# Peptides against a protein of PDB entry 6NYY: the designs that were tried, part 7

Target 1, 212 residues: chain A of PDB entry 6NYY
Amino acid sequence: KHFEQAIERVIGGLEKKTQVLQPEEKKTVAYHEAGHAVAGWYLEHADPLLKVSIIPRGKGLGYAQYLPKEQYLYTKEQLLDRMCMTLGGRVSEEIFFGRITTGAQDDLRKVTQSAYAQIVQFGMNEKVGQISFDLPRQGDMVLEKPYSEATARLIDDEVRILINDAYKRTVALLTEKKADVEKVALLLLEKEVLDKNDMVELLGPRPFAEKS
Target 2, 212 residues: chain A of PDB entry 6NYY as posed
Amino acid sequence: KHFEQAIERVIGGLEKKTQVLQPEEKKTVAYHQAGHAVAGWYLEHADPLLKVSIIPRGKGLGYAQYLPKEQYLYTKEQLLDRMCMTLGGRVSEEIFFGRITTGAQDDLRKVTQSAYAQIVQFGMNEKVGQISFDLPRQGDMVLEKPYSEATARLIDDEVRILINDAYKRTVALLTEKKADVEKVALLLLEKEVLDKNDMVELLGPRPFAEKS

## One batch from the design tools (peptide; made by RFdiffusion4, then SolubleMPNN)

Design b1_p8_7_s1 (from b1_p8_7, 8 letters changed)
Fold by OpenDDE base, seed 2:
Structure b1_p8_7_s1 (fold): chain B 212 residues (1-212), chain A 8 residues (1-8)
Amino acid sequence: as target 1 above (212 residues)
Amino acid sequence: MRYLSSVS
């Protein structure tokens, strides 16, 4: 327990016990995090869920924590499932509330970064081709891109396509598993924190073996 | 560990 708390502080920051969300916002967070959790549960190449919480920490109102595989090489399929898992919160909000919130800002940032990296750094897009350029870092003055404006437009288009495909995949998944998202969200509203065992009790065993 | 969060 102490070890887990220490990890949570490092990753999520200090628990904000004084930050009390209104019930409607708390509900939004619960369904958002449930979306992440369920997406991660049913995506083959997603990392195993360790913990999901709707207790605010640092800048986050809720979070899902995953145990990453000890790997340095990622496949296109793995990156796609990771994108879908990351979009799970936004998609859940759309499915259950018919509206979206600012809560997915960090998720969308991560998805955007991943999509650009796949296309511009990893050469994973057939239209753009086998190219690899460094993405501008925060604070870097990009004086000149190492490719034409036409290529820039192509990159932007393919990034959008990739993200949209991931989004659609996530919508399909969470629509299929809508009842499971609901179960997780409701249990989160009750317990505020769920672990892997809670998920197993609620949804059954994860359908994919954890590679040790 | 990977952290996915709803940020205010």
Scores: peptide ipSAE 0.084, ipTM 0.807, DockQ to the pose 0.158; fails the geometry check
Fold by OpenDDE base, seed 4:
Structure b1_p8_7_s1 (fold): chain B 212 residues (1-212), chain A 8 residues (1-8)
Amino acid sequence: as target 1 above (212 residues)
Amino acid sequence: MRYLSSVS
C-alpha cells in the first residue's frame, strides 16, 4: 500500500484534497476513467490496469494507472490498442452523456502525437510510406519540412484517418461493453478508487494473459 | 498513467 501510494504520487502527483468537484463533474470523471479502464481491460495489446481513481491528483481529475510493460519495440497493433485505450475516456463520455468535455485534452494530445509518430517517424502508414522524419519539438525552429505540401496534406489526412479509426474501434468496444463501463463508473462513484481485484470482481478475469 | 486533465 505504501509503495503503491508512493508510485502514485510520483506519477500522478499529490492528491488535491482541496479540489471539490461538483457531483456532475465527478460523475463525468467516473465514466471517463471507467472508459479508460474497460478499454484497457478488453484490448489485447493494452497495458494491464493497475488502478483507476476519480480522486484528483496534480492536474488530473481522475486517472487510470497501468502496469508499464518493459517493452522497447511496439507493433502497429499495439500502438492502435494504446490509442484506443487512450480514447476510452472521451468515448465513454460520448456514449453515456452524448456530450464531450475538455477532460480528454491530454488524451487527445497523446493520441495525436502517437498518430503522427506512427505515420511520420515509424513508417507505419502504407500511403505515406516508409518515411521517417523528426517531428518538430516545441521550441525548435520550424525547419522546412523535408517533404512537399502534398505529402504534408497526406500525412494530416492519414493522421485523421488513423485517429478516427481508433476512435471508431473504441466506440465499438465500449458500446459492446457499455454495461461494464457503467458498472465500473458506478463503483468508482462509490469507492473513488478501484484496483485490479475490483475489476476482476466486476468484469471477470481479464481475457488476455498478462505478460509477466 | 492516464490523466483526465483539469482545465486549470
Scores: peptide ipSAE 0.082, ipTM 0.801, DockQ to the pose 0.211; fails the geometry check
Fold by OpenDDE base, seed 5:
Structure b1_p8_7_s1 (fold): chain B 212 residues (1-212), chain A 8 residues (1-8)
Amino acid sequence: as target 1 above (212 residues)
Amino acid sequence: MRYLSSVS
């Protein structure tokens, strides 16, 4: 218990019981987090959901906590499913509210970083090829790119394609599972925190075997 | 001990 709390503090920060969200914002957060949770539930290579919460912590208004697999190597398919799970909040907002919010900023940052890394660090794009360049870190002087402007444009195009593909995949998934997203969101609004057992009760067993 | 990660 103490260790889990310590990890939660490191990841999410301290619970700010004092942040009172407007009911509409709280609803948005619930559906956003439900999107993450449901996407993770039905994506094979997503990490198993441990907890989903709409209690604000640190800078986050809500969070979904997962148990990462202890692995050092990631496949392209695993990275795609992680991108989809990360996009789940934004997609849920679009599906249920017909509008998007700033709540997905950190998610989009992660997705963007992942997409660029896949293409220019991991060599996972066929058009760009088997290349690996260090991405400029925030604050580093942008050294001259080791590739042409044409290659830069190609990279940008392929990043957009990859992100859009992940987005479309997530839209398809959460549209199919729309009722499940709503169930999770509604229960979140009631309980504020859900665990794996709550998800099993709502959605049934996760369709993918937990790698023991 | 498995590290926990948040997605949002």
Scores: peptide ipSAE 0.042, ipTM 0.749, DockQ to the pose 0.130
Fold by OpenDDE base, seed 1:
Structure b1_p8_7_s1 (fold): chain B 212 residues (1-212), chain A 8 residues (1-8)
Amino acid sequence: as target 1 above (212 residues)
Amino acid sequence: MRYLSSVS
C-alpha cells in the first residue's frame, strides 16, 4: 500500500481531498475513466490495467494506471491499441452523454504525438514512406522542416487518418462493450478506486494472457 | 508505470 501510494504521488501528484466536483462532473469522470479501463481490458496489445481512480490528483480529475511491459520495440499494432486505449475516455463520453468535454485534452495530445511519431519517425505509413525526422519538442525553436509543403500536407492527412481509424476502432469496441463500461463507471462512482481484481470480478478474466 | 489522466 505504501509503495503504491508513493508511485501514485510521483505520477499523479497528491490527492486533492478538498476538491469538490459536482455530481454530474464526477459522473463524467467515472465514465471517462471507465472508457480507458475497458478499452485497455479488451485490446490485445494494451498494457494491463493496474488501477483506475476518480479521486482527483494534481491536475487530473481521474486516472487509469497500467503496468507497462518492459520492451524496447513497439509494433504498429501495439501503438494502435495504445492509441485506442488513450481515446477510450473521449469515446466513452460520446457514447454515454452525446457530448464531449475538455477532459480529453491530454489524451488527444498523447494520441497526436504518437500518430506523428509513427508517420515521421518510425516510417510506419506507406504513403509517407520509410522516413525518419526529429519532431520538435515543446520549447524547441521552429526549425525549417526537412521536407516539402506537399509532404507536410501528406503527413497531416495521414496523421488525421490514423487518429480517425484509432477513434473508429475505439468506438466500435466500446459500443460492443457498452454494458461493461457502464458497470465499471457505476462501480467507480461507488468505490472511487478500482484495481485489477475488481475488473476481473466485473468483466471476467482479461481475454489476453499476460506475457510474463 | 503508465498514467492516463482525464484532465490536465
Scores: peptide ipSAE 0.072, ipTM 0.798, DockQ to the pose 0.172; fails the geometry check

Design b1_p8_7_s2 (from b1_p8_7, 6 letters changed)
Fold by OpenDDE base, seed 5:
Order: structure tokens, then sequence, then C-alpha cells
Structure b1_p8_7_s2 (fold): chain B 212 residues (1-212), chain A 8 residues (1-8)
């Protein structure tokens, strides 16, 4: 418990108890985080949910926290599920509000980075092929790419396809589980913090065995 | 691992 709290503080920062969001924004955060939580609940390769909260911490207005795994190798399928998890907030906003907010900017950055890494570092795209190039680091000046402009265009296209596929998968999932997302969101608005037990009470047991 | 709603 103490270890998890320490990690939470490092990643999310300290709780901002004095930060008061307008009701509409608070509602958006609740549904956003519910999207993450529910997506993770029904995705096979998602990590176990520890806590979902709409209490602001650091730069986050809300968060879904999962149990860290000591995993060093990832499959394409695992990475896809992680992308879907990451997109859960954005998708939830779209489904429930018919509009999107800037709240997903961090998620989209992560998804974008993951997609590019899968294609150009991990060789996980058939069209691009078995290649592995180092991605430029944030802030690095990219002077030259080790591939042609045609290849660059192909990479960009396949990245969009991958992200779009993940997005569509997430839309399908959360649309199917729309009622569950709403249940979680509504309870978040009441309790502000939910744990795994709350999720079990709302949704039933997670359909996948939890991996340590 | 954490997913968060980011403030702008």
Amino acid sequence: as target 1 above (212 residues)
Amino acid sequence: MMYLTAAS
C-alpha cells in the first residue's frame, strides 16, 4: 500500500484538494476515467485495476491506476490492448458527449509513440517490414532519416491505420459496455475514488485472469 | 501504470 502510494505520488503528484472543477468538467473527467477503467476491465492483456479517481493530482484531473507488472517482452496483441486502454478516455467522451476535449492529450501522445515504435522499432507491421530504427527523442533534431520519403509516407499511413484500428476497437468495446461505463462514471461522481472491489460490485468479476 | 485526464 505504501509502495503504491509512493508510485502514485511520483507519477501523478500530490492530490490537489483545493482544485474545484466546474460540474460539467468534473462529469467529463468521470466519464473519461470510467472509459479507461472499463476498457481495462474487458481487455485481456490489460493490467489489473488498482484504483480509479477523479480527484486531481499534479497535472491530472483524474486517473486510472493499474498494478505494475514486471514485463520485459510485449506481444503485438498486448500493445494493441494497451493502446485501447489508453484511448478509453477519449472514446468515452465521444460516446457520451458527442464531443472531445483536450483531456486526452497525454493519452494521444502515448498512443502515437506506441504506434510508431511498433512499426519502426519493433517491426510489427507487415507492409513496413522487419525494420528497426531509433525514434528521435523528444527535443532531438532529426537531420536525416535512414529511409526514403516513400517509406516515411508508408510509415505514417500505417501508423494512422494502427491507431485508427485501436480506436475503432475501443469504440466497439465501450459501445458494447456503454452501460458499464456510465455506472462507473456515476459512481465516481459520488465517491470520487473507486477500487477493484467497487468495480466488481458494479460490473461483476473481471472476465480475464489477473496476471502478476 | 496510470492513465489520466490532462489539464490544459
Scores: peptide ipSAE 0.406, ipTM 0.916, DockQ to the pose 0.214
Fold by OpenDDE base, seed 4:
Structure b1_p8_7_s2 (fold): chain B 212 residues (1-212), chain A 8 residues (1-8)
Amino acid sequence: as target 1 above (212 residues)
Amino acid sequence: MMYLTAAS
């Protein structure tokens, strides 16, 4: 518990006790975080879930916390599962509410960054090929792209395809596990914080070995 | 790692 709390403070920041959400927003957050939690539970290459919370912290209205991996090499499959986990919140909102919110903006940023990195840095896209270019960083003055406009368009297209594929995969997963998402969300609304044991009680043991 | 619902 102490270890988890320490990680929580470092990554998530301090609790915002003064931030009070309206019931509808709280519900949205609950289902959003439940989406992350359940996606991570049923994806092979997902990190082990430590805690899921709908108590606002410095960086968010709610969060799903996972064990950090001391991993330096990632496979394409691992990156895809990570993208799916990241999309779990957005997908959950869509499935349960039929609408989407701004709550997924950080997730989408991460997914976008990952997708571009996979395609232009890691050479993981067959159409773009075995290439590696530096991605512009915020504030960097990129004078010229090291590729043609045609390649730029191809990259953009393949990024969208990759993200859409991850999205569809996540939709399929969370649709299959819709009842589980709801169980988690409802319990979150009741308890506000769930740990791994709560998840095991709700969903059964995680079907994959925990790697951290 | 943490996945967050971001405030607008």
Scores: peptide ipSAE 0.408, ipTM 0.915, DockQ to the pose 0.216
Fold by OpenDDE base, seed 3:
Structure b1_p8_7_s2 (fold): chain B 212 residues (1-212), chain A 8 residues (1-8)
Amino acid sequence: as target 1 above (212 residues)
Amino acid sequence: MMYLTAAS
């Protein structure tokens, strides 16, 4: 919730006229956002895509915007697909350029937070067990942990495993759909902004119902 | 929900 609010402020900020990108950076942004868009298109539990743009706003160089579902309960499968969609930009950069940039910083923060929450708040990890602890809020100092150092190490290990699993899943997906990512990226470089209809024309209908 | 390329 707090993360999305921060992104909204960035996207709602200054227009592209205040942020000039070199052609190579613009290309990187296009493929990054295409990665998010295509990952979300082919993941069952991803939210419906509303818009994808490479027009800079505030500190956001480009963005993919989705319509979230109104729900209070999330499954492990849903959270995993959301992690994969979040990693789509980073994975796209790796696949197409053989290098990664700082552009995925906010995405990685979100993935990290989600992974820790799944393990220490939602009790979704078998090795760590059915536990629930409060995570520190932004700006809070955690002076004492309610578990041992051994448990802390276990948590860190399982977080890494979970993120790596999501990353591998995303790599597999976007590798399979590499041509689709290319199509979206090239069209972004031409039109700068795409909507759901553009995606349908380009890729065909999304294979999942929007209210699923 | 939004995903973005962040400026460093």
Scores: peptide ipSAE 0.374, ipTM 0.899, DockQ to the pose 0.202
Fold by OpenDDE base, seed 2:
Structure b1_p8_7_s2 (fold): chain B 212 residues (1-212), chain A 8 residues (1-8)
Amino acid sequence: as target 1 above (212 residues)
Amino acid sequence: MMYLTAAS
């Protein structure tokens, strides 16, 4: 328990016990995090779920924490599943509330960065091709791009397509597993923190083997 | 990896 708390502190910051959300906002957080959790549960290449919480920590109102695999190489399929997991919160909000919130801004940032990296750094897009360019980092002034404006437009289009495809995949998944998302969300509202055992009790064993 | 609902 102490070890887990230490990890949470390092990754998510300090728990904010004094931050009280209104019930409707808390509900939104619960379903958002349930979306992440369930998406990860039913995606083959997802990392093992460690904890899902709707207790504010750091800048997060809630979180789903996974134990990452010790790996240095990622496949296109793994990256896609990761994108879907990342979109799980936003998708859950859409499915259950018919509206979206600003809560997914960090997720969308991650998805955006991943999509661009896949296309312009990892050469994983057939239309753009086997190219690899360094992406500008925050604060870097980009004087010129190492590709044409036509290529830039193509990159932008393919990034959008990739993200939209991931989004649609996530919608399909969480729609299929809508009842499971509901179960997780409701239990979160009751217990605020769930672990892997809680998920197994709710959903059954994870369909995919977990690798460290 | 951590996925979170971000505060605005």
Scores: peptide ipSAE 0.407, ipTM 0.915, DockQ to the pose 0.216

Design b1_p8_7_s3 (from b1_p8_7, 8 letters changed)
Fold by OpenDDE base, seed 2:
Order: sequence, then structure tokens, then C-alpha cells
Structure b1_p8_7_s3 (fold): chain B 212 residues (1-212), chain A 8 residues (1-8)
Amino acid sequence: as target 1 above (212 residues)
Amino acid sequence: MMRLSTVE
């Protein structure tokens, strides 16, 4: 318990016990986090879920925590499933509420960064090709891009395609698993925090073996 | 504005 709390404090910040969300916002958070959790549960190359919470911590209203694999090399398939998992919250909001919120801002930032990295840094896009350029870091003088404006447009187009494909994949998955998202969301509203065991009890064992 | 996030 103390170790988990310490990790939670480092990752999520201090629990804001004083921040009471309105029931409707709390419901939105629950379904958002359930989307992340279920996407991660049923995507083969996603990291296994460790914890999902709708207790506000620091600047976050909720979070899903995953056990990262000790790996330094990522495949295109792994990065795609990671993108889908990250989009799970936004997709869940769309499926269940027919509307989207600002809550997915950080998720979309991560997805955007991943998509650009895949195309511009990792050479994972066939149209753009086997190229690798450093993305401008925050605070770096926007040095002249080492490619043409035509290439820049192509990169932007392919980034959009990649993100849209990940989004569609996530929509398909969470639509198929809609009942599971609902179960997780409802249990979150009751318990506020779920661990891997809760997920197993609710959904059954994760269909993908954890590579030890 | 509060955020919802996945944490690795």
C-alpha cells in the first residue's frame, strides 16, 4: 500500500481530496478512464493495466496506469496499439455521450507526438520513406526544416491518416467491447479505483499473456 | 482546465 501510494504520488501528484466533481463530470471521467482501461485490456501490444482511477490527483481528474515493459525498441504495431489505448478515453466519450470534452487534450498531445515521431523520426511511413529528422523541441529555434514544403505537407497528411486510422481502430474495438467499457465505468463510479484483479473479476483474464 | 491522462 505504501509503495503504491508513493508511485501514485510521483506519477499523479497529490490526491486532491477537496476537489469534488459534479456527478455528470465524474461520470464523464469514469467512462473516459474505462475507455483507456478496456482498450489496453484488449489490444495485444498495449501495456498491461496496473491501475485505473477517477480520484483527482494533481492536475488530472483520472488516470489509467500501465506497467511498462522494460523495452527500448518498439515496433510499429506496438506504437499503433499504444496510440489506440491513448485514444480510448476520447473514443469512449464519443460512443457513450455523443460528445467530446477537453479532457483528452493530453492524450491527443501524446498521440500527435507519437504520430509525428513515427513518420519523421522512425521512418515508419512508406510514403514519407526511410527518413529521420529531429523534431523541434520546445524552446529550440525553429531551424529550417531539412525537407521541402511539399514533404512537410506530405508529413502532415500522413500524420493525420495515421491518427485517424488509430482512432477508427479504437472506435471499432470499443464498440465491440461497449458492454465491457460500461461495466468498468460503473464499477469505477462505485469504487473510484480499480486494479488488475478487479479487471480480471469483471472482464475475465486478459486475453494476451504478459510477456515475462 | 483539468486533464485526463494515461500514465506509463
Scores: peptide ipSAE 0.249, ipTM 0.859, DockQ to the pose 0.794
Fold by OpenDDE base, seed 3:
Structure b1_p8_7_s3 (fold): chain B 212 residues (1-212), chain A 8 residues (1-8)
Amino acid sequence: as target 1 above (212 residues)
Amino acid sequence: MMRLSTVE
């Protein structure tokens, strides 16, 4: 218990006990985090879920924590499933509320960065081809791109396609597992924090073997 | 870590 609390403080920051969310906002957070949790649960190449919480910490209103695998090489499939898991919160909001919030901004940034990296750094897109360019960092002078405007447009199009494909995959998954998202969200509203064991009790064992 | 964040 003490070790877990220490990890939570390091990763999430201090609990903001003074931040009282309105019931509707708390509900939004619960379903958002449930979306992440359930997406990660049913995606083969996603990291295993450790904890999901709707207790505000630091800059977050809620979080889903995963145990990353120690790996140096990532496949295209792994990166896609990670994108889907990252989109799980936004997709859950859309499915359950028919509206989206600003809460997914950080998630969308991560997805965008991943998509661009896959196409222009890792050469994972067939249309763009086996290319690798450094992406400008925030604040760096945008150096002249080493490719044509036509290639730039192609990159932008393929990034959009990749993100949309990930989004559609996530929509399909969470629609199929809608009842599971609901179960997790409702239990979050009750307990505020769920661990892996709670998820197993709710959903059954994760269908993919955890690589020990 | 995935999270719902406040707008900065």
Scores: peptide ipSAE 0.255, ipTM 0.864, DockQ to the pose 0.214
Fold by OpenDDE base, seed 5:
Parts: sequence; C-alpha cells; structure tokens
Structure b1_p8_7_s3 (fold): chain B 212 residues (1-212), chain A 8 residues (1-8)
Amino acid sequence: as target 1 above (212 residues)
Amino acid sequence: MMRLSTVE
C-alpha cells in the first residue's frame, strides 16, 4: 500500500480533491482515459493496465497506470503499440465527440518523441536506414545536423507516416471496440477509479497472456 | 492535462 501510494505520487502527484471539473470536461476526461485503457487492453505489446482514474492529480486530470515490464530492449512492434496506446485518448475524443481537445498535448509530445527516436536513434525506418543520431535536447544549441536537408525532409516525412499509421491503427482498434470504450468511460464516471479486476468484469479477460 | 503513465 505505501509503495503503491508512493508510485502514484511520483507518477500522478498529489490528489487535488479541490479541482471541480465541469460535467462536460469530466466526461471528456472519462472517455479520454477509457481510450487509453481499452487501447492498452487490446494491444498485444502494451503493458498491462493496473489502474485508470479520472481523479485529478497534480497537473493531470486523469491517468491510466500500467505495470511496465522490466525490460531494457524494445521491439519496433512494442514501440508501435505503445504509440497507439498513447494516442488512445485523442482517438477516443474524436470518435465520441467529433472534436479534439488540448488534453492530448502530453500524449502527442510522447508520440512525437518516440517516432523521431525510432527513426533517427534506433534505425527502425527502412527508408532512412540504419542510422543513429543524438536528438538535440531542449536547451542545447542546435548543432549542425549531421545529415543533409534532403535527409531532414525524409526524416520529417517518415515521422509523419509513422505517427499517422499509429493513429490509423488506433482509430481502427477503438472503432472496433467503441462499445468497450463507452462501457469503461461510463463506469469511470460512476466509480472514478477502475482497476484491472473492474476491466476484466467489464471487458472480459485481456486477450493476451501476461508474460510472467 | 490528461496523462498516460507509461515509463518510457
């Protein structure tokens, strides 16, 4: 209990019981987090969901917590599914509300960073090839890129393709599982916090064996 | 801001 609370504090910050969201915003949060939760549930290489909450913590209005696997190596497939899971909130908003909000800013940042890292650090793009460059860190003087302008354009194009592919995959998944997203969202609005057992009761067992 | 808690 104390260890879990400590992790929650590190990840989510302190619960701000005082943040009263408007009902419409609370609904948006519920569907956003449901999108993350359901995407993670049905993506093979996503980490298992531990908890999903729409109780504001720190700077977050809601969160989905996963049990990360203790691994040092990630496959391209794992990174893609992680991107899709990260896009789940944005996609859910689009599917259910026909509009998008600023709530996905951090998610999009993570997806963008992951996409660039895959292409220019991990050599995971066939067109760009087996290259690895350090991405300029925030605040570092943009040193001259070790590649041509043409390569820069290629990188930008391939990043966009990768993100769009992940987005389309997520749209397809959450459209297929639209009813499940709604079930999770509605239950979140009722209970505010769901655990793995709630998800099993609602959606059935996760279709992928937990790697013990 | 809505957060996905993935440890990348």
Scores: peptide ipSAE 0.145, ipTM 0.784, DockQ to the pose 0.339
Fold by OpenDDE base, seed 1:
Structure b1_p8_7_s3 (fold): chain B 212 residues (1-212), chain A 8 residues (1-8)
Amino acid sequence: as target 1 above (212 residues)
Amino acid sequence: MMRLSTVE
């Protein structure tokens, strides 16, 4: 318990016990986090869910925490499933509320960064090809791009395609598992925090064997 | 960690 709390504090910040959310906003958080949780549950190459919470911490209103595998190499399939899992919150909001919120900003940033990295750093796009360029980091001087404007447009197009494909995949998954997302969301509204065991009780065993 | 974030 103490170790988990320490990790949560480092990753998520301090619990904001005094933050009062309106019921409708709390509901949005629950369904958002349920989307992440369920997407991760049913995606083969996603990391196993460790904890999902709708208790505000730091700048977050809720979170889904996963146990990352100790790996140094990532496949294209793993990166795609990670993108889908990251989009799970936004997709859940769309499916259940017919509206989207600003809450997915960090998720979209991560997805965007991953998509660009796949295309311009890892050479994982057939149209762009086997190239690897350094991406500017936040705060880096805008250096001249080592490629043409035509290549820049191609990169932007392929990034959009990749993200849209991940989004569509996530929509398909969470639509299929809509009842499961709702179950998780409702239980979150009751318990505020769920662990892996709660998910197993609610959804059954994760369909993918944890590679130890 | 994935999260729903507040507007900064």
Scores: peptide ipSAE 0.275, ipTM 0.871, DockQ to the pose 0.220

Design b1_p8_7_s4 (from b1_p8_7, 7 letters changed)
Fold by OpenDDE base, seed 1:
Structure b1_p8_7_s4 (fold): chain B 212 residues (1-212), chain A 8 residues (1-8)
Amino acid sequence: as target 1 above (212 residues)
Amino acid sequence: MRTLSFAE
């Protein structure tokens, strides 16, 4: 218990006890986090969910925590499902509210970074090909791109396609599982924090074997 | 451990 709390503090920061969300905003957060949770539950290559919370911590209003597998190699399929899980919050907002919020900013950043990495670092795109370029890190001098403007445009197009494909896949999934997202969101509004056991009770066992 | 967050 103490170890988990310590990890939570490091990852999420301290609980903001003074931050009171309006009911409608808290509802948005609940459905957003439920989207992440349910997407992760039904995506084969998504990391197992550990905890989902709508208690504000640090700069976040809610979060979904998952335990990544101790692996160094990722397949294209794994990266896609990870992207879909990351998009789950935004997609849930669209499905349930017909509007989107700024809440997905960090998620979209992660998805964008992953998409670019897949295309320009891992050579996972057929049109761009088997290439690998170093992406500038934050604070690095923006050096000249080691490819032409035509290649840059191609990369940008293929990144957009990849993200849109992941988004559409997530929309299809969460539309199919809309009732499950609702169940998780409502339970979050009641309990504020759910763990893996709560998800099992609510949705049944995860349909994919967890590699121990 | 990884975290997906709802941003303010």
Scores: peptide ipSAE 0.375, ipTM 0.905, DockQ to the pose 0.158
Fold by OpenDDE base, seed 2:
Formats: structure tokens, C-alpha cells, sequence
Structure b1_p8_7_s4 (fold): chain B 212 residues (1-212), chain A 8 residues (1-8)
């Protein structure tokens, strides 16, 4: 328990016990986090879920924690499933509420960064081709892009396509598993924190073997 | 450990 709390503090920050969300906002957070959790549960190449919480910590109103595999190399398929898992919160909001919130800001940032990296750093897009350029880091003077404006437009288009494809895949998945998202969300609203065992009890064993 | 979060 102490170790888990320490990890939570490091990753999520201090629990904001004084921050009381309105019931509607709390519901939004619960379904958002449930979307992440369920997407991760049913995507083969997603990281295993460790914990999902709707207790506000630091700058977050909720979070889902995953144990990444100790790997340095990622396949295109792995990156896609990771993108889908990351989009799970936004997609859940769309499916259940018919509206989207600002809650997915960090998720969208991560997805955007991943998509650009796949296309311009990892050479994973057939149209753009086998290229690898460093993305401007925050604070770097925007040096001249090493490619033409036409290439820049192509990159932007392909990034959008990749993200949209990931989004559609996530919509399809969470629509299929809509009842499971609901179950997780409702249980989150009751318990506020769920672990892997809670997920197994609720959804059954994860259909993909975890590499121990 | 990787964390996805609902941002404020």
C-alpha cells in the first residue's frame, strides 16, 4: 500500500482532497477513464492496465496507469494500438455523451506527437516514405524544415489520416464493448479506484496473454 | 509506468 501510494504520488501528484467535482463532471471523468481502461483491455498491443482512478491528483481529474513492456523497439501495430488506447477517453465521451470535453487535451497531444513521429521520424508512412527528421523540440528555434512545403502538406495530411484511422478503430472497438465501458464507469463511480483484479472480476480475463 | 489522464 505504501509503495503504491508512493508511485501514485510520483506519477499523479498529490491527491487533491479538496477538489470536489460536480456529479456530472465526475461522471464524465469516470466514462473517460473507463474508455481508456476498456480500450487497453481489448487491444492486443496495448500495455496492461495497472490502475484506473477518478480521484483527482495533481493536474489530473482521473487517470489510467499501465505497465509498459520493457521494450525499446515498437512496431507500427503497437503504436496504433497505443494511439487507440490513448483516444479511448475521448471516444468514450463521444459515445456516451454525444459531446467532447477539454479533458482529452493531454491525450490528443500524445496522439498528435505519436502520429508525427511515426511519419517523420520512424518512416512508417508509405506516402511520405523512408524519411527521418527531428521534430522541433519545445523551445528550439524553428529552424528551416529540411523538406519542402509540399512535403509539409503531405505530412500534415497523412498525420490527420493516421489519427482519424486510429479514432475510427477506437470508436468501433468501444462501440462493440460499450456495455463493458459502462460497467467500468459505474464501478469507478462507486469505488473511485480500480485495479487489474477489479477489471478481471468485471470483464473477465484480459484476452491477451501478458508477457511476464 | 505510463499514465493517461483526464486533464484539467
Amino acid sequence: as target 1 above (212 residues)
Amino acid sequence: MRTLSFAE
Scores: peptide ipSAE 0.357, ipTM 0.900, DockQ to the pose 0.167
Fold by OpenDDE base, seed 4:
Structure b1_p8_7_s4 (fold): chain B 212 residues (1-212), chain A 8 residues (1-8)
Amino acid sequence: as target 1 above (212 residues)
Amino acid sequence: MRTLSFAE
């Protein structure tokens, strides 16, 4: 328990005990995190859920923590499921509230980065092809792109397609599992923190073997 | 460990 708390502080930051959310905001956070949790639960290549919380930590109002797989190589399918899990919060907000919030900003950043990496670094897009270019890092001099403007447009289009496909996949999944998202969200509102055992009690055993 | 967070 102490070790887990220490890890939480390192990864999630310090608990903001002074952060008081309005009930509606707390509800939004609960459903957002439930979306992540449920998406991760039912996606084959998602990482196993460790903990989900709606207690604010650092700059986060809620979080879902996962145990990463000890792997260095990722397949396209694994990256897609990871994107879907990352989109789970945004999708949950859309499904349950018919509106979206700024809460998914970091998630969308991660998804965007992953999508670009898949296309321009890993060569995982058939239209763009087997290319690998370094993505500009923050603070790097903006160098000329090593490809044509047409290729740039193609990359942008394919990134959007990939993200949209992941989004649609996540919508389909969480719509199918809408009742499960609701269960998790409601329990989060009650307990504020859930672990894997809580998820098993609510949803049954995760349908995929844990590789950790 | 990986964390997905709701941003402020």
Scores: peptide ipSAE 0.378, ipTM 0.907, DockQ to the pose 0.158; fails the geometry check
Fold by OpenDDE base, seed 5:
Structure b1_p8_7_s4 (fold): chain B 212 residues (1-212), chain A 8 residues (1-8)
Amino acid sequence: as target 1 above (212 residues)
Amino acid sequence: MRTLSFAE
C-alpha cells in the first residue's frame, strides 16, 4: 500500500483534496478521462487500463493510468493506437459538448511529438521515406535542418495527415462507443475513481487478450 | 505505469 502510494505520487503528484472544480469543469474532466479509458479499452494495441480518476493530482485534474507492456520495439500500428488513446479525451469533449477545452494540451503535445518522431526518426512514412533525424530537444538551439525546405513542408504535411487520421479513427471509435463513454463518465462522477474491474463490470471484458 | 492527464 505504501509502495503504491509512492508510485502514485511520483506519477500523478499529490492528491489535491482542496481543489474544487466547478460542476461543469468536473463534468468535462469526467468525460475527457472516460474518452481516454474507452479508447484504450477498444484499441487492440493500447495498454491495459489500470485506473481512471477525476481526483485532481499535481497539475492534472484527472488521469487514466495504464500498465505499459515491457517492450522496447513499437510497430506503426501500436503507435497509432497510442495516439488514438491519447486523443480520446479531446474527442470525447467534442462528441459530448460540441466544444473543446485546454485540457488536452498535454495530450496534443504527446501526439505531436509522436507523429514527428514516426516520420522523421523512425522512418514510418512512405512519402518522407527511410530517414532518421534527431529532433531538437526543448532548450536546444535549433540547428540547421539537414533537409530542404521542400522536405520540411512535406514533413509538416505528413505529420498533419497522420494526426488527422488518428483523430478521425478516434472519432469513429468513440462515436461507435458513445454510450460506453457516457457510462464511464457518469460512473466517474459518482465514484471519482474506477479500476479495471469497474470497467469490466460496466463494459464487459476487454475484447483483446492481455499479454502477460 | 503510463498516465494520461487532463491538464489545467
Scores: peptide ipSAE 0.354, ipTM 0.901, DockQ to the pose 0.157; fails the geometry check

